# Peptides against a protein of PDB entry 2C5K: the designs that were tried, part 41

Target 1, 91 residues: chain A of PDB entry 2C5K
Amino acid sequence: EDPFQQVVKDTKEQLNRINNYITRHNTAGDDDQEEEIQDILKDVEETIVDLDRSIIVMKRDENEDVSGREAQVKNIKQQLDALKLRFDRRI

## One batch from the design tools (peptide; made by RFdiffusion4, then SolubleMPNN)

Design b2_p17_7_s3 (from b2_p17_7, 6 letters changed)
Fold by OpenDDE base, seed 5:
Formats: structure tokens, C-alpha cells, sequence
Structure b2_p17_7_s3 (fold): chain B 91 residues (1-91), chain A 17 residues (1-17)
């Protein structure tokens, strides 16, 4: 098992949960899960830091291709930014 | 999570090499 790929998978599942929440709760402070969703957003941000660090170390080794991993992290960052924007713009 | 901890450990190990 590759820890990097498992972390990516888990993170995408978290983002999916947030997306579903926003879809069903377009008004801020609508239910008791609001704070939990905010916590998950922060957890994803912290996880991305760890993913980036792992890629930096891999890039130090000439024999390791990091292009695929960089693309995966980029995708996660884009999803996170979009969800944060949608979450914060709720009235 | 366990996977996240493993990732951190492997990264730290490689950083020291």
C-alpha cells in the first residue's frame, strides 16, 4: 500500500462530503454540522501540506517521477479552493 | 489517520537521508 495514494483517496472523500453538505445546506448556520464541516476543511488544508512535503522530498531524487503526484495534489487544491469559496459565500 | 501518519514518517525518513 502506498500511503500517498491512500491519503489522496481519503482527502477526496472528505471533499466529496463537504460538497454534498453545501449542496443540501445553502444557508450558513443551518444545522449543527456546520462546525464539523469547517473542521474538515482545515484538516484537508493541513493534509495538503504533508502531501506537498512528500513531493518535495521525492523531487530531490532524480530517479523518481513526481508529475502524477503533483497533478493529484493540484486537483485537490483546486477542489478545496472552490469548496471554500462556495462555503464562505453562503448567506 | 494511519495512512497520513505513515506518509509523514516516510517523508521524515527521506528528509534525513
Amino acid sequence: as target 1 above (91 residues)
Amino acid sequence: SESLEKLREETEKREKE
Scores: peptide ipSAE 0.682, ipTM 0.941, DockQ to the pose 0.808
Fold by OpenDDE base, seed 4:
Structure b2_p17_7_s3 (fold): chain B 91 residues (1-91), chain A 17 residues (1-17)
Amino acid sequence: as target 1 above (91 residues)
Amino acid sequence: SESLEKLREETEKREKE
C-alpha cells in the first residue's frame, strides 16, 4: 500500500463531499453541517501540506520520479481553490 | 487518518536519511 495514493484518494473524497454540500447549500449558515464542512476544508489544506512535504523529500532523491505525484497534488489544489471560492461566495 | 499518519511517518523517516 502506498500511503500517498491513499491520502490522495481520501482527500478527493473529502473534496467531493464539499462540492455536494455547496451544491445543496447555496446560502451560508443555513445548515448545522457548515462548521463541519469548514473543518474539512481546513483539513484538506493541511493534508496538502503533508503531501507537498512528502514530494519535497522525494525530490531530494534524484532516482525518484515525482512528476506524477506533483500533478496529483496540483489537481487537488485546483479543486480546493475552486471549492473555497464557491463556499466563500455563498450569502 | 491511518494513511495520513503513515505518510507523515514515511516522510519523517526519509527526512532523517
Scores: peptide ipSAE 0.687, ipTM 0.942, DockQ to the pose 0.814
Fold by OpenDDE base, seed 2:
Structure b2_p17_7_s3 (fold): chain B 91 residues (1-91), chain A 17 residues (1-17)
Amino acid sequence: as target 1 above (91 residues)
Amino acid sequence: SESLEKLREETEKREKE
């Protein structure tokens, strides 16, 4: 499979894990996984940088359509931002 | 992950072309 698509898939799974954690732990510092979830959030942020870089390079080739990939990354960014907000708003 | 590493490698390769 295309590495880009696999990375997107893996990232979506990470976001799903974070979402599930937040729903189960609506209080900050509730359990021992808190730090791990914070690490995953940072990993996703760094992964997005790599995804964006790959798209930028692909855009140099006018024969390659990047619209689909850009939409995928945009969706991931939106999900991440929403999850970060929810995570940080926990008391 | 392996896929992330492959993505980085492909990106780097393209950047040099």
Scores: peptide ipSAE 0.690, ipTM 0.942, DockQ to the pose 0.848
Fold by OpenDDE base, seed 3:
Structure b2_p17_7_s3 (fold): chain B 91 residues (1-91), chain A 17 residues (1-17)
Amino acid sequence: as target 1 above (91 residues)
Amino acid sequence: SESLEKLREETEKREKE
């Protein structure tokens, strides 16, 4: 499989894990996994940087359509932002 | 991950072309 698509898939699975954690833990600091979830959030942020770099390089070539990949990364960014907001709002 | 490393390698290769 295309490394880009596999990275997208893995990232979405990480986001799903975070979502499930937030659903089960609506209070901050009451679980041993809190720090691990924070680390995953940072991992996703760093992965997005790598995804964007890949797209930037592809976009340099006129014969490569990056619209599909841009849409995928946009979706991941939207999911991440929503999860970060929910995570940070926990009391 | 292995896929992330492959993505980075491909990106780096393209950047040099």
Scores: peptide ipSAE 0.687, ipTM 0.942, DockQ to the pose 0.830

Design b2_p17_7_s4 (from b2_p17_7, 7 letters changed)
Fold by OpenDDE base, seed 3:
Structure b2_p17_7_s4 (fold): chain B 91 residues (1-91), chain A 17 residues (1-17)
Amino acid sequence: as target 1 above (91 residues)
Amino acid sequence: SESLERLRKETEEREKE
């Protein structure tokens, strides 16, 4: 399988895990998984950097259409931003 | 992850081209 697509899939699963955590833990710092969730958020951020790098390289070749991959990364970024906001707003 | 490592390697190889 295309490693880009697998990374996207894995990242979306990480985001889903974070979403489920936030849903069940609306109070900050009251669970031993808090730090792990914070680490996953950072992992997703770093993964997005690698996804973007791959797209930049593809854009260098005029024969490669990156619109689909750009849309996928955009979606991941939007999900991440929304989750960060929800996570940080917890009291 | 393995997939992330493969992606990074692929990107790195393309950057060399």
Scores: peptide ipSAE 0.680, ipTM 0.939, DockQ to the pose 0.828
Fold by OpenDDE base, seed 1:
Formats: C-alpha cells, sequence, structure tokens
Structure b2_p17_7_s4 (fold): chain B 91 residues (1-91), chain A 17 residues (1-17)
C-alpha cells in the first residue's frame, strides 16, 4: 500500500479513537486521557496539511487524476470538524 | 509514523522536480 493510503487509514483510526472517547466522556476535564485526545486532534490537523501538499504536487501533472484522493481528504476534514465541535461542546 | 515520513519524503522529492 502506498504511503498516502496508509496515512489516510491511520488518520481514520485516530478519528475513531476520538469518537469513542467522546462517547465515553461527555463531561470535560474528568479524565487523565483528555490531554492526549487533544494532542491527537492536533496531530490529525497537521497530517491533513501533509496530505494536501501531496495532492497539490500530484496535480502539477495534468495526467494524474487526484479526484479520489481529494475526496478522501475532504471526508477526513468533515469528520475532524464534526468531532471538534462535539469535543468542544462538552460541559 | 513511518508512513507519514514516507509521504513527506515523496512529496518533497516531487516538489524538487
Amino acid sequence: as target 1 above (91 residues)
Amino acid sequence: SESLERLRKETEEREKE
């Protein structure tokens, strides 16, 4: 598997962990893992930058179709935004 | 991760072209 697809897979696993954490911890500041979850959120944001950079470079070659990869990154961004909203709205 | 580092390296090399 190429590194782009593996990174996408790893990122989705991180998002799943965050989702599960929010489900188990609907109150903020009540667990010693919360800081780690916050760090994972930032790691995902930084990873998205690298994914986008790779797509930009591929788009320089007009013969390379990047639509599939763009859709994958868009999906990750949507999931991240939804999780960030849920995480921040915890009381 | 190893995969992320590979992705970065490949991107950097392509950017030089």
Scores: peptide ipSAE 0.682, ipTM 0.940, DockQ to the pose 0.865
Fold by OpenDDE base, seed 2:
Structure b2_p17_7_s4 (fold): chain B 91 residues (1-91), chain A 17 residues (1-17)
Amino acid sequence: as target 1 above (91 residues)
Amino acid sequence: SESLERLRKETEEREKE
């Protein structure tokens, strides 16, 4: 098992959960899970740091192509940024 | 998670090479 790919998969599932939560709760602070969702957002941010570090180490070896992994992390970052914006804009 | 811990461990091991 490739832990990088599994982490990416798990992170995407977390992002999906956040997305679904925002859709169901477009008003801030109206649910007991609000704090948990905020914690998941922070968890994803920290996970991205670990994913990036992994890629940096791979890039040190010129024989390893990291373009695919970089694209995956870029996509996750874009999704996270969009969700953070939507989450913060809730009234 | 277990996967995240494995990722961190492998990264750290590679960094030491």
Scores: peptide ipSAE 0.679, ipTM 0.939, DockQ to the pose 0.815
Fold by OpenDDE base, seed 5:
Structure b2_p17_7_s4 (fold): chain B 91 residues (1-91), chain A 17 residues (1-17)
Amino acid sequence: as target 1 above (91 residues)
Amino acid sequence: SESLERLRKETEEREKE
């Protein structure tokens, strides 16, 4: 399988986990898993850097269409930003 | 993860070309 697509899939699963956590824990610091969730957020940020780098090298070759991959990464970034905002807004 | 390492390796090799 294409490693890019597998990484995207894994990242979306991580984002889903974070979303579920926020839904169940709308109060900051009320659970032992909060630090783990913070770590996952950082892992996703680092993974996005790798995804972007892979797209950059593909764009160097004019024969490779990257529009679909760019859309996927954009979607992940938007989800991450929304989750960060929700996570930080918890009282 | 294995997939992430594969992606990084592939990207690195293409950057060398």
Scores: peptide ipSAE 0.680, ipTM 0.939, DockQ to the pose 0.808

Design b2_p17_8_s1 (from b2_p17_8, 5 letters changed)
Fold by OpenDDE base, seed 5:
Structure b2_p17_8_s1 (fold): chain B 91 residues (1-91), chain A 17 residues (1-17)
Amino acid sequence: as target 1 above (91 residues)
Amino acid sequence: SLGEKIDTSALRKATEE
């Protein structure tokens, strides 16, 4: 399996898990997983750094179009930002 | 627990090849 696609898939699955959890626990302070959610979001941010680095190297060293991979990372960043907003807006 | 940590080891290895 392509390591890039593996990481993309795992990242989106993790974000979906958090999103589903927030849907079921939409009140701040009414769950015991806030710290874990924050840690997972930081892990996703670091994962995005690794994805971006792989694209930079591919663009520099290989004769391949990276536009598709850039679009995938952009989508993950949008999903992360939306999730952060939902997390912070909980009442 | 809310899922598993993301493993980027294979990606990092491939990036440096």
Scores: peptide ipSAE 0.652, ipTM 0.930, DockQ to the pose 0.869
Fold by OpenDDE base, seed 4:
Structure b2_p17_8_s1 (fold): chain B 91 residues (1-91), chain A 17 residues (1-17)
Amino acid sequence: as target 1 above (91 residues)
Amino acid sequence: SLGEKIDTSALRKATEE
């Protein structure tokens, strides 16, 4: 399996898990998982950095069209931003 | 835990910096 696609898949799955959790726990302080959610979001942010780095290297070393991969990362970033907004706006 | 830690080791290994 392509490591890039593996990471993309795992990242989106993780974001979906958190999104579903927030749906079930829409009140801030409803449980003791606030810190864990924050940690997971930070892990996703770091993962995105790794994805971006891989794209940069592909462009530099392989001179391959990376438009598709860039679009995938952009989509993940949008998903992350939306999730952060939901997380921050919990009542 | 709420999820599984994302393993980026293979990606990092494949990424030459």
Scores: peptide ipSAE 0.653, ipTM 0.929, DockQ to the pose 0.724
Fold by OpenDDE base, seed 3:
Formats: structure tokens, C-alpha cells, sequence
Structure b2_p17_8_s1 (fold): chain B 91 residues (1-91), chain A 17 residues (1-17)
């Protein structure tokens, strides 16, 4: 499998895991996983850097279509931002 | 654990920069 697509998939799954956790613990009052969530979010941010770097390299080849990959990374960034918002809004 | 670290090693290896 294309490493880019695998990373995209793994990143989205990780964000979904956190999103689901927040759904179940939005009003828990005692969140023992706050530090772990922060660490995972940072890992996702670093992963996005790697994804962007790969696109930059791919753009050097005019025969390769990067628009689809750019859209995928954009989607991940939007998902990350939405998750950060939910995380910060927890009661 | 909420998840595992994302492995980007293969991606980085495939990336020249």
C-alpha cells in the first residue's frame, strides 16, 4: 500500500478514536486521559508535517497529481481542528 | 490507551526531503 494513504488512514482513525472518547466522556468531570489526548493531538500535528513534506516532494514531478493528496491533508487538518474544539469545550 | 503512535517511517523513507 502507498505509505501516504496508510498514514492518512491511520491519522483519521486516531482522530476518530479521540472523538469517540470525548463523546463518551464529555461530562465526566474527571478526565484522567487529558494528558494522553494532548500527546495524541501533538502526534497528529507532527504526522501532518510529514504528509505535507511528502506532497512537496511529489509536486516536483509534474506527471503526478497532488490535488487529491492535498485535499486529503486538508480534510485531516479540518478534522483535527474540529476535534480540538470539542476537546476544549468539554464540560 | 486511546491509541498508538502513528508510524510515518515508511512515508518519511519514501520522501526525499
Amino acid sequence: as target 1 above (91 residues)
Amino acid sequence: SLGEKIDTSALRKATEE
Scores: peptide ipSAE 0.650, ipTM 0.929, DockQ to the pose 0.813
Fold by OpenDDE base, seed 1:
Structure b2_p17_8_s1 (fold): chain B 91 residues (1-91), chain A 17 residues (1-17)
Amino acid sequence: as target 1 above (91 residues)
Amino acid sequence: SLGEKIDTSALRKATEE
């Protein structure tokens, strides 16, 4: 399996898990998992750094068309931003 | 637990090659 695609898949699955959890706990302070959610979001941010680095190296060393992988990372960033907004706007 | 930690070890290894 392509390590890049493995990480993309795992990242999206993690974001979906959090999104579903927020749906069930849509009030700030409704549970004791606020810190865990924040830690997971930080882990996703660090994962995105690793994804971007891999694209930079592929573009530099292999001189391949990386537009497809860049689009995948862009999609993950958009999903993360939307989730952060949803999490922060809980009342 | 809300999920598993994302393992990027294989990706990082491939990036360093």
Scores: peptide ipSAE 0.651, ipTM 0.930, DockQ to the pose 0.863

Design b2_p17_8_s2 (from b2_p17_8, 5 letters changed)
Fold by OpenDDE base, seed 2:
Structure b2_p17_8_s2 (fold): chain B 91 residues (1-91), chain A 17 residues (1-17)
Amino acid sequence: as target 1 above (91 residues)
Amino acid sequence: SLGEKIDTSKLREATEK
């Protein structure tokens, strides 16, 4: 399996897990997992850095078209931002 | 637990190889 696609898949699955959790716990303080959610979101941010690095190297060293991978990372970033918004808007 | 840590080890290895 392509390591890039593996990470993309795992990242999106993790974001989906959190999103589903927030759906069930849509009020701040309604659960004991707020700190864990914050930690996971930071892990996703760091994962995105790794994804971007891999794209930079692919473009530089392999001279391959990276447009598709850039689009995938962009989608993950958008998913992360949407999740952060839901998390922060909990009352 | 809300899930597992994302494993980027193989990606990093491939990136720097």
Scores: peptide ipSAE 0.672, ipTM 0.934, DockQ to the pose 0.881
Fold by OpenDDE base, seed 3:
Structure b2_p17_8_s2 (fold): chain B 91 residues (1-91), chain A 17 residues (1-17)
Amino acid sequence: as target 1 above (91 residues)
Amino acid sequence: SLGEKIDTSKLREATEK
């Protein structure tokens, strides 16, 4: 399996898990998992850094077309931003 | 736990080659 695709898949699955959790727990005051959610979101941010680094190396050293991988990372970033918005707007 | 830790070890290994 391509390590890049493995990480993309795992990242999107993690974001989906948090998104589903927020759907079930939309009140911040009654949620004792706030710190864990914050830690997971931070882990996703660090994972995106690793994904971007891999694309840079592929583009530079392997001279491969990275458009598809860049689109995948862009999608993950958009999903992360949307999730952060949902997390922050909980009342 | 809300999810599984994302393992980027193989990705980082491949990137460093």
Scores: peptide ipSAE 0.671, ipTM 0.934, DockQ to the pose 0.824
Fold by OpenDDE base, seed 5:
Structure b2_p17_8_s2 (fold): chain B 91 residues (1-91), chain A 17 residues (1-17)
Amino acid sequence: as target 1 above (91 residues)
Amino acid sequence: SLGEKIDTSKLREATEK
């Protein structure tokens, strides 16, 4: 399996898990997982850095069209931002 | 635990090759 696609898949799955959890716990302080959610979101941010680095290297060294991979990372970033917004706006 | 840690080891290895 392409390691880039593996990471994309795992990242999307992790974000979906958190999103589903927030749906079930839509009130701030309604659970004891606030800090864990924050840690997971930070891990996703670091993963995105790794994805971006891989695209930069591929563009530089392999001279391949990276537009598709850039679109995938953009989608992940949008999903992350939306999730952060849901997390922060819980009342 | 809410989720599993994302393994980027293979990606980083491929990037540095």
Scores: peptide ipSAE 0.672, ipTM 0.934, DockQ to the pose 0.843
Fold by OpenDDE base, seed 1:
Structure b2_p17_8_s2 (fold): chain B 91 residues (1-91), chain A 17 residues (1-17)
Amino acid sequence: as target 1 above (91 residues)
Amino acid sequence: SLGEKIDTSKLREATEK
């Protein structure tokens, strides 16, 4: 198994879980899960740092075309930003 | 719990090789 793809998959699954939760709880302060959501979003941010580091090392040590992996990380960042906006804009 | 913690251990190990 490719560790990079494993992390990408797990990250997107986590973001989807939060997105689905927000769909069911679209009111700020609706329950006691606000802090947990914030902690999960921070975990995703730290995971993105690890993904970016792996790309930098791959480019440096293997001189491979990392465009595909960069696109995957970009997609995760976009998904995270959209989720943050949705979370912050809850009524 | 809303989800599982993301395990990046294998990724970090691969990055440091």
Scores: peptide ipSAE 0.671, ipTM 0.934, DockQ to the pose 0.856

Design b2_p17_8_s3 (from b2_p17_8 with D4E T9S E13K S17A)
Fold by OpenDDE base, seed 4:
Formats: structure tokens, C-alpha cells, sequence
Structure b2_p17_8_s3 (fold): chain B 91 residues (1-91), chain A 17 residues (1-17)
């Protein structure tokens, strides 16, 4: 499989896992996973950097149409932002 | 555990190539 698509898939799955966890644990401090959530969110942010870098290189070196990949990364960023908002707003 | 960290090594390798 294309490593880009694999990373996209893994990233979205990870975000979904966190989203589901937050749904089940909507009170801040009611468990000991706060730090892990933060670490995972940071990992997603770093993953997005890698995804963006790959797109930049593809656009520059391969001169391919990257619109589809850019849209995928944009979607991940939106999902991450929404998740961060949910995480921060936990009571 | 809430999952596992995302492995981007293959992606990075492909990007470097």
C-alpha cells in the first residue's frame, strides 16, 4: 500500500480512538489517560507535518496533482482541531 | 492504552527518495 494512504488511515483511526475515549470520559481528571491523550495528539500533529512534507516533495519533485492528498490532510487537520476542542472542553 | 503511535517511517523514506 502507498505509505501516504497508510499513514492517513492510521491517523484517522487514532483520532477516532481518542474521540471515542473522550466520549466515554467527558470529565477531565476522572482517569489517568490525560497525558497519553496529549501525547497522541502531539503525535498526530507531527504526523501531519510528515504528510505535508510528502505532499510538498511530490508537488516539487514529481510534479503530480496533489489536490486529493491535500484534501485528505485538510480533513485530518479538521478532525484534529475538532478533537482538541472536545478535549479542552471536558468538564 | 489508547492505541499506538503512528509509524511514518515508510512515508518519510519515500519522501526522501
Amino acid sequence: as target 1 above (91 residues)
Amino acid sequence: SLGEFIDTSALRKATEA
Scores: peptide ipSAE 0.651, ipTM 0.929, DockQ to the pose 0.899
Fold by OpenDDE base, seed 3:
Formats: structure tokens, C-alpha cells, sequence
Structure b2_p17_8_s3 (fold): chain B 91 residues (1-91), chain A 17 residues (1-17)
């Protein structure tokens, strides 16, 4: 499988996993996983950097159409932002 | 655990190749 697509898949699955966890634990301090969630969200941010870097290099070196990949990364960023809002709004 | 951190090693390797 294309490493880019694998990372996209893993990232979206991780975000979904956290989203589901927040649904089950929608109260701040309800569990001991707040720090882990924060670490995972930071990891997703760093993963997005790697995804963007790969797109830049592909445009430069391979001269391939990257519009589809850019759309995928944009979707991940939107999903991340939405998840951050849910996490921060936990009461 | 909420899962493992995302492995981007293959992606980074491909990017640097």
C-alpha cells in the first residue's frame, strides 16, 4: 500500500478512536487519559506535517497531481480541529 | 490505552528517497 494512504488511514482511525472515547467520557476528569489524549492529538499534528512534506516533495520531484492528497490532508485537519473542540468542551 | 502513535517511518523514507 502507498505509505501516504496508509498514514491517512491510520490518522483518521486514531482520530475516530479518540472521538469515540470522548463520547464515552464527556466529563473532564472522568478518567486518567487526558494526558494521553493530548499526546495523541500532538502526534496527529506532527503526522500532518509529514503528510504535507510528502505532498510538497511529490509536486517538486514527481510532477504528479496532488490535488487528491491535498484534499485528504485538509479533511484530516478538519477532523482534528473538530476533535480538539470536543475535547476542550468537556465539562 | 487509546492506541499507538502513528507510524510515519515509511512515509518519511519515501519522501526522502
Amino acid sequence: as target 1 above (91 residues)
Amino acid sequence: SLGEFIDTSALRKATEA
Scores: peptide ipSAE 0.651, ipTM 0.928, DockQ to the pose 0.922
Fold by OpenDDE base, seed 2:
Structure b2_p17_8_s3 (fold): chain B 91 residues (1-91), chain A 17 residues (1-17)
Amino acid sequence: as target 1 above (91 residues)
Amino acid sequence: SLGEFIDTSALRKATEA
């Protein structure tokens, strides 16, 4: 499988895991996983940087149409932002 | 458990090739 698509898949699965966890634990501090959630969110942010870099290089060096990959990364960014909002709004 | 960190090593390698 293409490394880009593999990373996209893994990232979306990770975001879904956290989203499902927040659904089951919608109160801040109700367990000891708060720090792990924060670490995973930072990992996703760093992963997005790697995805964007790969797109930039592909567009520059191979002159390929990257619109599809850009749309995938945009979708991941939207998922991340929505998840951060849910995480921060927990009471 | 909330899963594992994302491995981007293959992607980075492909980007730098």
Scores: peptide ipSAE 0.651, ipTM 0.928, DockQ to the pose 0.893
Fold by OpenDDE base, seed 1:
Structure b2_p17_8_s3 (fold): chain B 91 residues (1-91), chain A 17 residues (1-17)
Amino acid sequence: as target 1 above (91 residues)
Amino acid sequence: SLGEFIDTSALRKATEA
């Protein structure tokens, strides 16, 4: 399997896990996993950096159409932003 | 558990190749 697609899949699955967890724990401080959630969100941000770097290299060195991969990364960024908003709105 | 951190090692290796 293409490493890019594997990372995309793993990233979206991780974001879905956190989203489901927040659904079950919609009150800030009602669990002891706040720090772990923050660490995972930062890991996703760093993963996005690696995804973007791979796209830049592919476009530069292979001169391939990267529009599809750019759309995938854009979707992940949107999912991350939505999740951050949900997480921050917990009261 | 909230799962495991994302492994990007294969992606980074492919990017550097």
Scores: peptide ipSAE 0.650, ipTM 0.928, DockQ to the pose 0.862

Design b2_p17_8_s4 (from b2_p17_8 with D4E F5K T9S E13K)
Fold by OpenDDE base, seed 1:
Structure b2_p17_8_s4 (fold): chain B 91 residues (1-91), chain A 17 residues (1-17)
Amino acid sequence: as target 1 above (91 residues)
Amino acid sequence: SLGEKIDTSALRKATES
């Protein structure tokens, strides 16, 4: 498996873990992991930067169709944004 | 721990090569 697909998979799995955790802890302050969640979300944001860079290089150097990879990264960004919304809206 | 850190080392290596 190529590194891009592996990173995509790991990123989505991490977002799913956080999403499931928020489902079980839907009240702000109900857990002691708020800082850890914030750190994980920042790690995902940095991972997205690496994914985007790889796509830029692929377009520039290999002249390949990157539409599929761009769609995957877009999906991850949407998942991240939705998760941030859930996290911020906890009461 | 809620999960593992995402390892992008292989991706970055491939991007820079």
Scores: peptide ipSAE 0.649, ipTM 0.932, DockQ to the pose 0.887
Fold by OpenDDE base, seed 2:
Structure b2_p17_8_s4 (fold): chain B 91 residues (1-91), chain A 17 residues (1-17)
Amino acid sequence: as target 1 above (91 residues)
Amino acid sequence: SLGEKIDTSALRKATES
């Protein structure tokens, strides 16, 4: 399997897990997992850095269209931002 | 736990190879 696609898939699955958890716990301080959620969000941010670096290298060193991969990373960033908004606005 | 750490090791290896 392409390592890029593996990471994209795992990242989106992780974001979905957190999103579903927030749906079940939509109140700040409702549980003891606040710090874990913050850690996971930071892990996703670091993962996005790795994804972007891979695209930069591919674009520089290989004669290949990277627009598809850029779109995938953009989608992950949008999903992350939406999740952060839900997390921060919990009552 | 709410999930597992994302493993980017293979991606990083491929990027730097």
Scores: peptide ipSAE 0.650, ipTM 0.932, DockQ to the pose 0.900
Fold by OpenDDE base, seed 3:
Structure b2_p17_8_s4 (fold): chain B 91 residues (1-91), chain A 17 residues (1-17)
Amino acid sequence: as target 1 above (91 residues)
Amino acid sequence: SLGEKIDTSALRKATES
């Protein structure tokens, strides 16, 4: 499997796990995993850096159309931002 | 644990630093 696609898949799955957790734990007193969530979000941010680097190299060296991969990373960034917003809005 | 660490080793290996 293409390592880029594998990372994209794993990243989206991580974000979905957190999103589902927030859905079930969105009230006061349900913040037992706050620190872990923050750590996972940072891991996702670092993963996005690796994804972007791979796109830069592909664009430079292989001269392939990277628009599809750029769209995938953009989607992940949007999902991350939306999740951060939900996380911050927990009451 | 809420999730597993994302393994980017293969991706990084395929990508020049």
Scores: peptide ipSAE 0.648, ipTM 0.931, DockQ to the pose 0.762; fails the geometry check
Fold by OpenDDE base, seed 4:
Structure b2_p17_8_s4 (fold): chain B 91 residues (1-91), chain A 17 residues (1-17)
Amino acid sequence: as target 1 above (91 residues)
Amino acid sequence: SLGEKIDTSALRKATES
């Protein structure tokens, strides 16, 4: 499997897991998972850095059309931002 | 745990190879 696509898939699945959890736990302090959620979101941010780096290298070294991959990363960033907003808005 | 740590090792290896 393409490592890029593997990471994209795993990242989106992780974000979906957190999204589902927040749906079930929409009150801050309702559980002991606040720190874990923050850690996971940070891990996703770091993963996005790795994804972006791979795209930069493809542009530079492979000279391939990376528009599709850029769109995928953009989608992940949007999903992350939406999730952060939900997380921060928990009452 | 809420999820699984994302493994980017293969991606990083491919990027830096």
Scores: peptide ipSAE 0.651, ipTM 0.932, DockQ to the pose 0.882

## One batch from the design tools (peptide; made by RFdiffusion4, then SolubleMPNN)

Design b2_p18_1_s1 (from b2_p18_1, 10 letters changed)
Fold by OpenDDE base, seed 4:
Structure b2_p18_1_s1 (fold): chain B 91 residues (1-91), chain A 18 residues (1-18)
Amino acid sequence: as target 1 above (91 residues)
Amino acid sequence: SFEENKRRLIEETERREK
């Protein structure tokens, strides 16, 4: 029941939803879910900020290893950036 | 839920920050 790991899991699930949506909707604004997907993108972006904040706080404790958490957030950021690019380039 | 988990994370962060 680690909140960080649970948030990571939830975030990755949202990214998967976005990925699936882009696959099915390669044309911008072609259905009523377009705005919802945009909201999810922004929510993931804000969630990453919260994840980073938690890591920064953990880094202030010399006895805590944050390398694993940093790698997880890095992966999420890479996925988000790729999805944002694909989503924004839809015509 | 996602929102509950985010809330828990933020609360934990704030608690550890102090």
Scores: peptide ipSAE 0.627, ipTM 0.930, DockQ to the pose 0.854
Fold by OpenDDE base, seed 5:
Parts: C-alpha cells; structure tokens; sequence
Structure b2_p18_1_s1 (fold): chain B 91 residues (1-91), chain A 18 residues (1-18)
C-alpha cells in the first residue's frame, strides 16, 4: 500500500472532473456547482503541497530515488495550472 | 477515500520527519 500513489491517482481524478466541468460550463457563474469546483481546485493545490512535503522527506535519504515522484507531481502541477487558466478565462 | 489517502500520506510524512 502506497499512500503517495493513491493520492496521485485521486488527484488526477479530481483534475479530470474539473476539466469536464469547464468543458460543459464555459461561462462563469452559470451553474450552482461552480463553487464546488472552486473548492476542488483549492483542495488539489493543498494536496500538491502534501505531495511535495512527502518527497522532500524522502529525499533526505540519499538511498531513495524520488525522481519518478517528482515527475508525477510536476505533471499534476502542469495540469492544474492549465485548468486554472481555463477556469479564470471564462466570461 | 481521497481524504483518507491524504491523511495516510501526511501521517507517513510526519513519521519520517521525526
């Protein structure tokens, strides 16, 4: 059981939900679920902080390779940034 | 659940920090 990988999986599922919502609602404030989506965005941001903290702790041990986990978090950050940009650009 | 997994990750991190 690896909590890191499970959190990564859950985070990616949340990002997919946000992506689908933005696709269906390209106008700001036209749906009651928008506040929930905003909450999910903030929750993902905080989750990334937790993921980064775990990597920093692992990196203290030179015998542990964290490059793979760093790449996973980088990918999540890129997806989040793209979604935030799309979400904020809605008229 | 998502929140449970996040909690487990944080707990694991805190154990390693000590």
Amino acid sequence: as target 1 above (91 residues)
Amino acid sequence: SFEENKRRLIEETERREK
Scores: peptide ipSAE 0.628, ipTM 0.930, DockQ to the pose 0.852
Fold by OpenDDE base, seed 3:
Structure b2_p18_1_s1 (fold): chain B 91 residues (1-91), chain A 18 residues (1-18)
Amino acid sequence: as target 1 above (91 residues)
Amino acid sequence: SFEENKRRLIEETERREK
């Protein structure tokens, strides 16, 4: 099993959890899970760094196509940025 | 687990770097 794809899958599941939390909690600090969600956001951010590192290493070999993996990480970054914005907009 | 998968990814990356 490809650890890159597994990490991508797990990361997207975490993003989905965050999305659902924001949907249910449009007021900042309204429950005890707020800090846990913030920790997950940071963990996803760190995970993206690890994903990028793996791509950079693979890209050193010009014969290895990394465009697909780059697109996946780009999508995750976009999702994370959108969630961060929504999370921070909560009053 | 998520953490184990991340560890596997990092280990693979490090192996390829060397």
Scores: peptide ipSAE 0.627, ipTM 0.930, DockQ to the pose 0.864
Fold by OpenDDE base, seed 2:
Structure b2_p18_1_s1 (fold): chain B 91 residues (1-91), chain A 18 residues (1-18)
Amino acid sequence: as target 1 above (91 residues)
Amino acid sequence: SFEENKRRLIEETERREK
């Protein structure tokens, strides 16, 4: 499978895990897994950088259509930002 | 795995950059 699409899939799965965690743990520091969740958030941020770099490289090729990939990354960024906001607002 | 896929993506990107 295309590495880009697989990474997108994996990233969305991680975001889903974070979402589920926040839903179940709306109080900061009330679970031993919180540190792991924070690590996942950071990992997703770094993964997005790699996804963007991949798109930039593709844009250098003639006839490469990156609009779909850009939309996918944009969606991931939006999800991440929303999750980060929810995570940081926990008391 | 996720890490494996990320590595594959990076490798592909680097290959295309050259």
Scores: peptide ipSAE 0.628, ipTM 0.930, DockQ to the pose 0.880

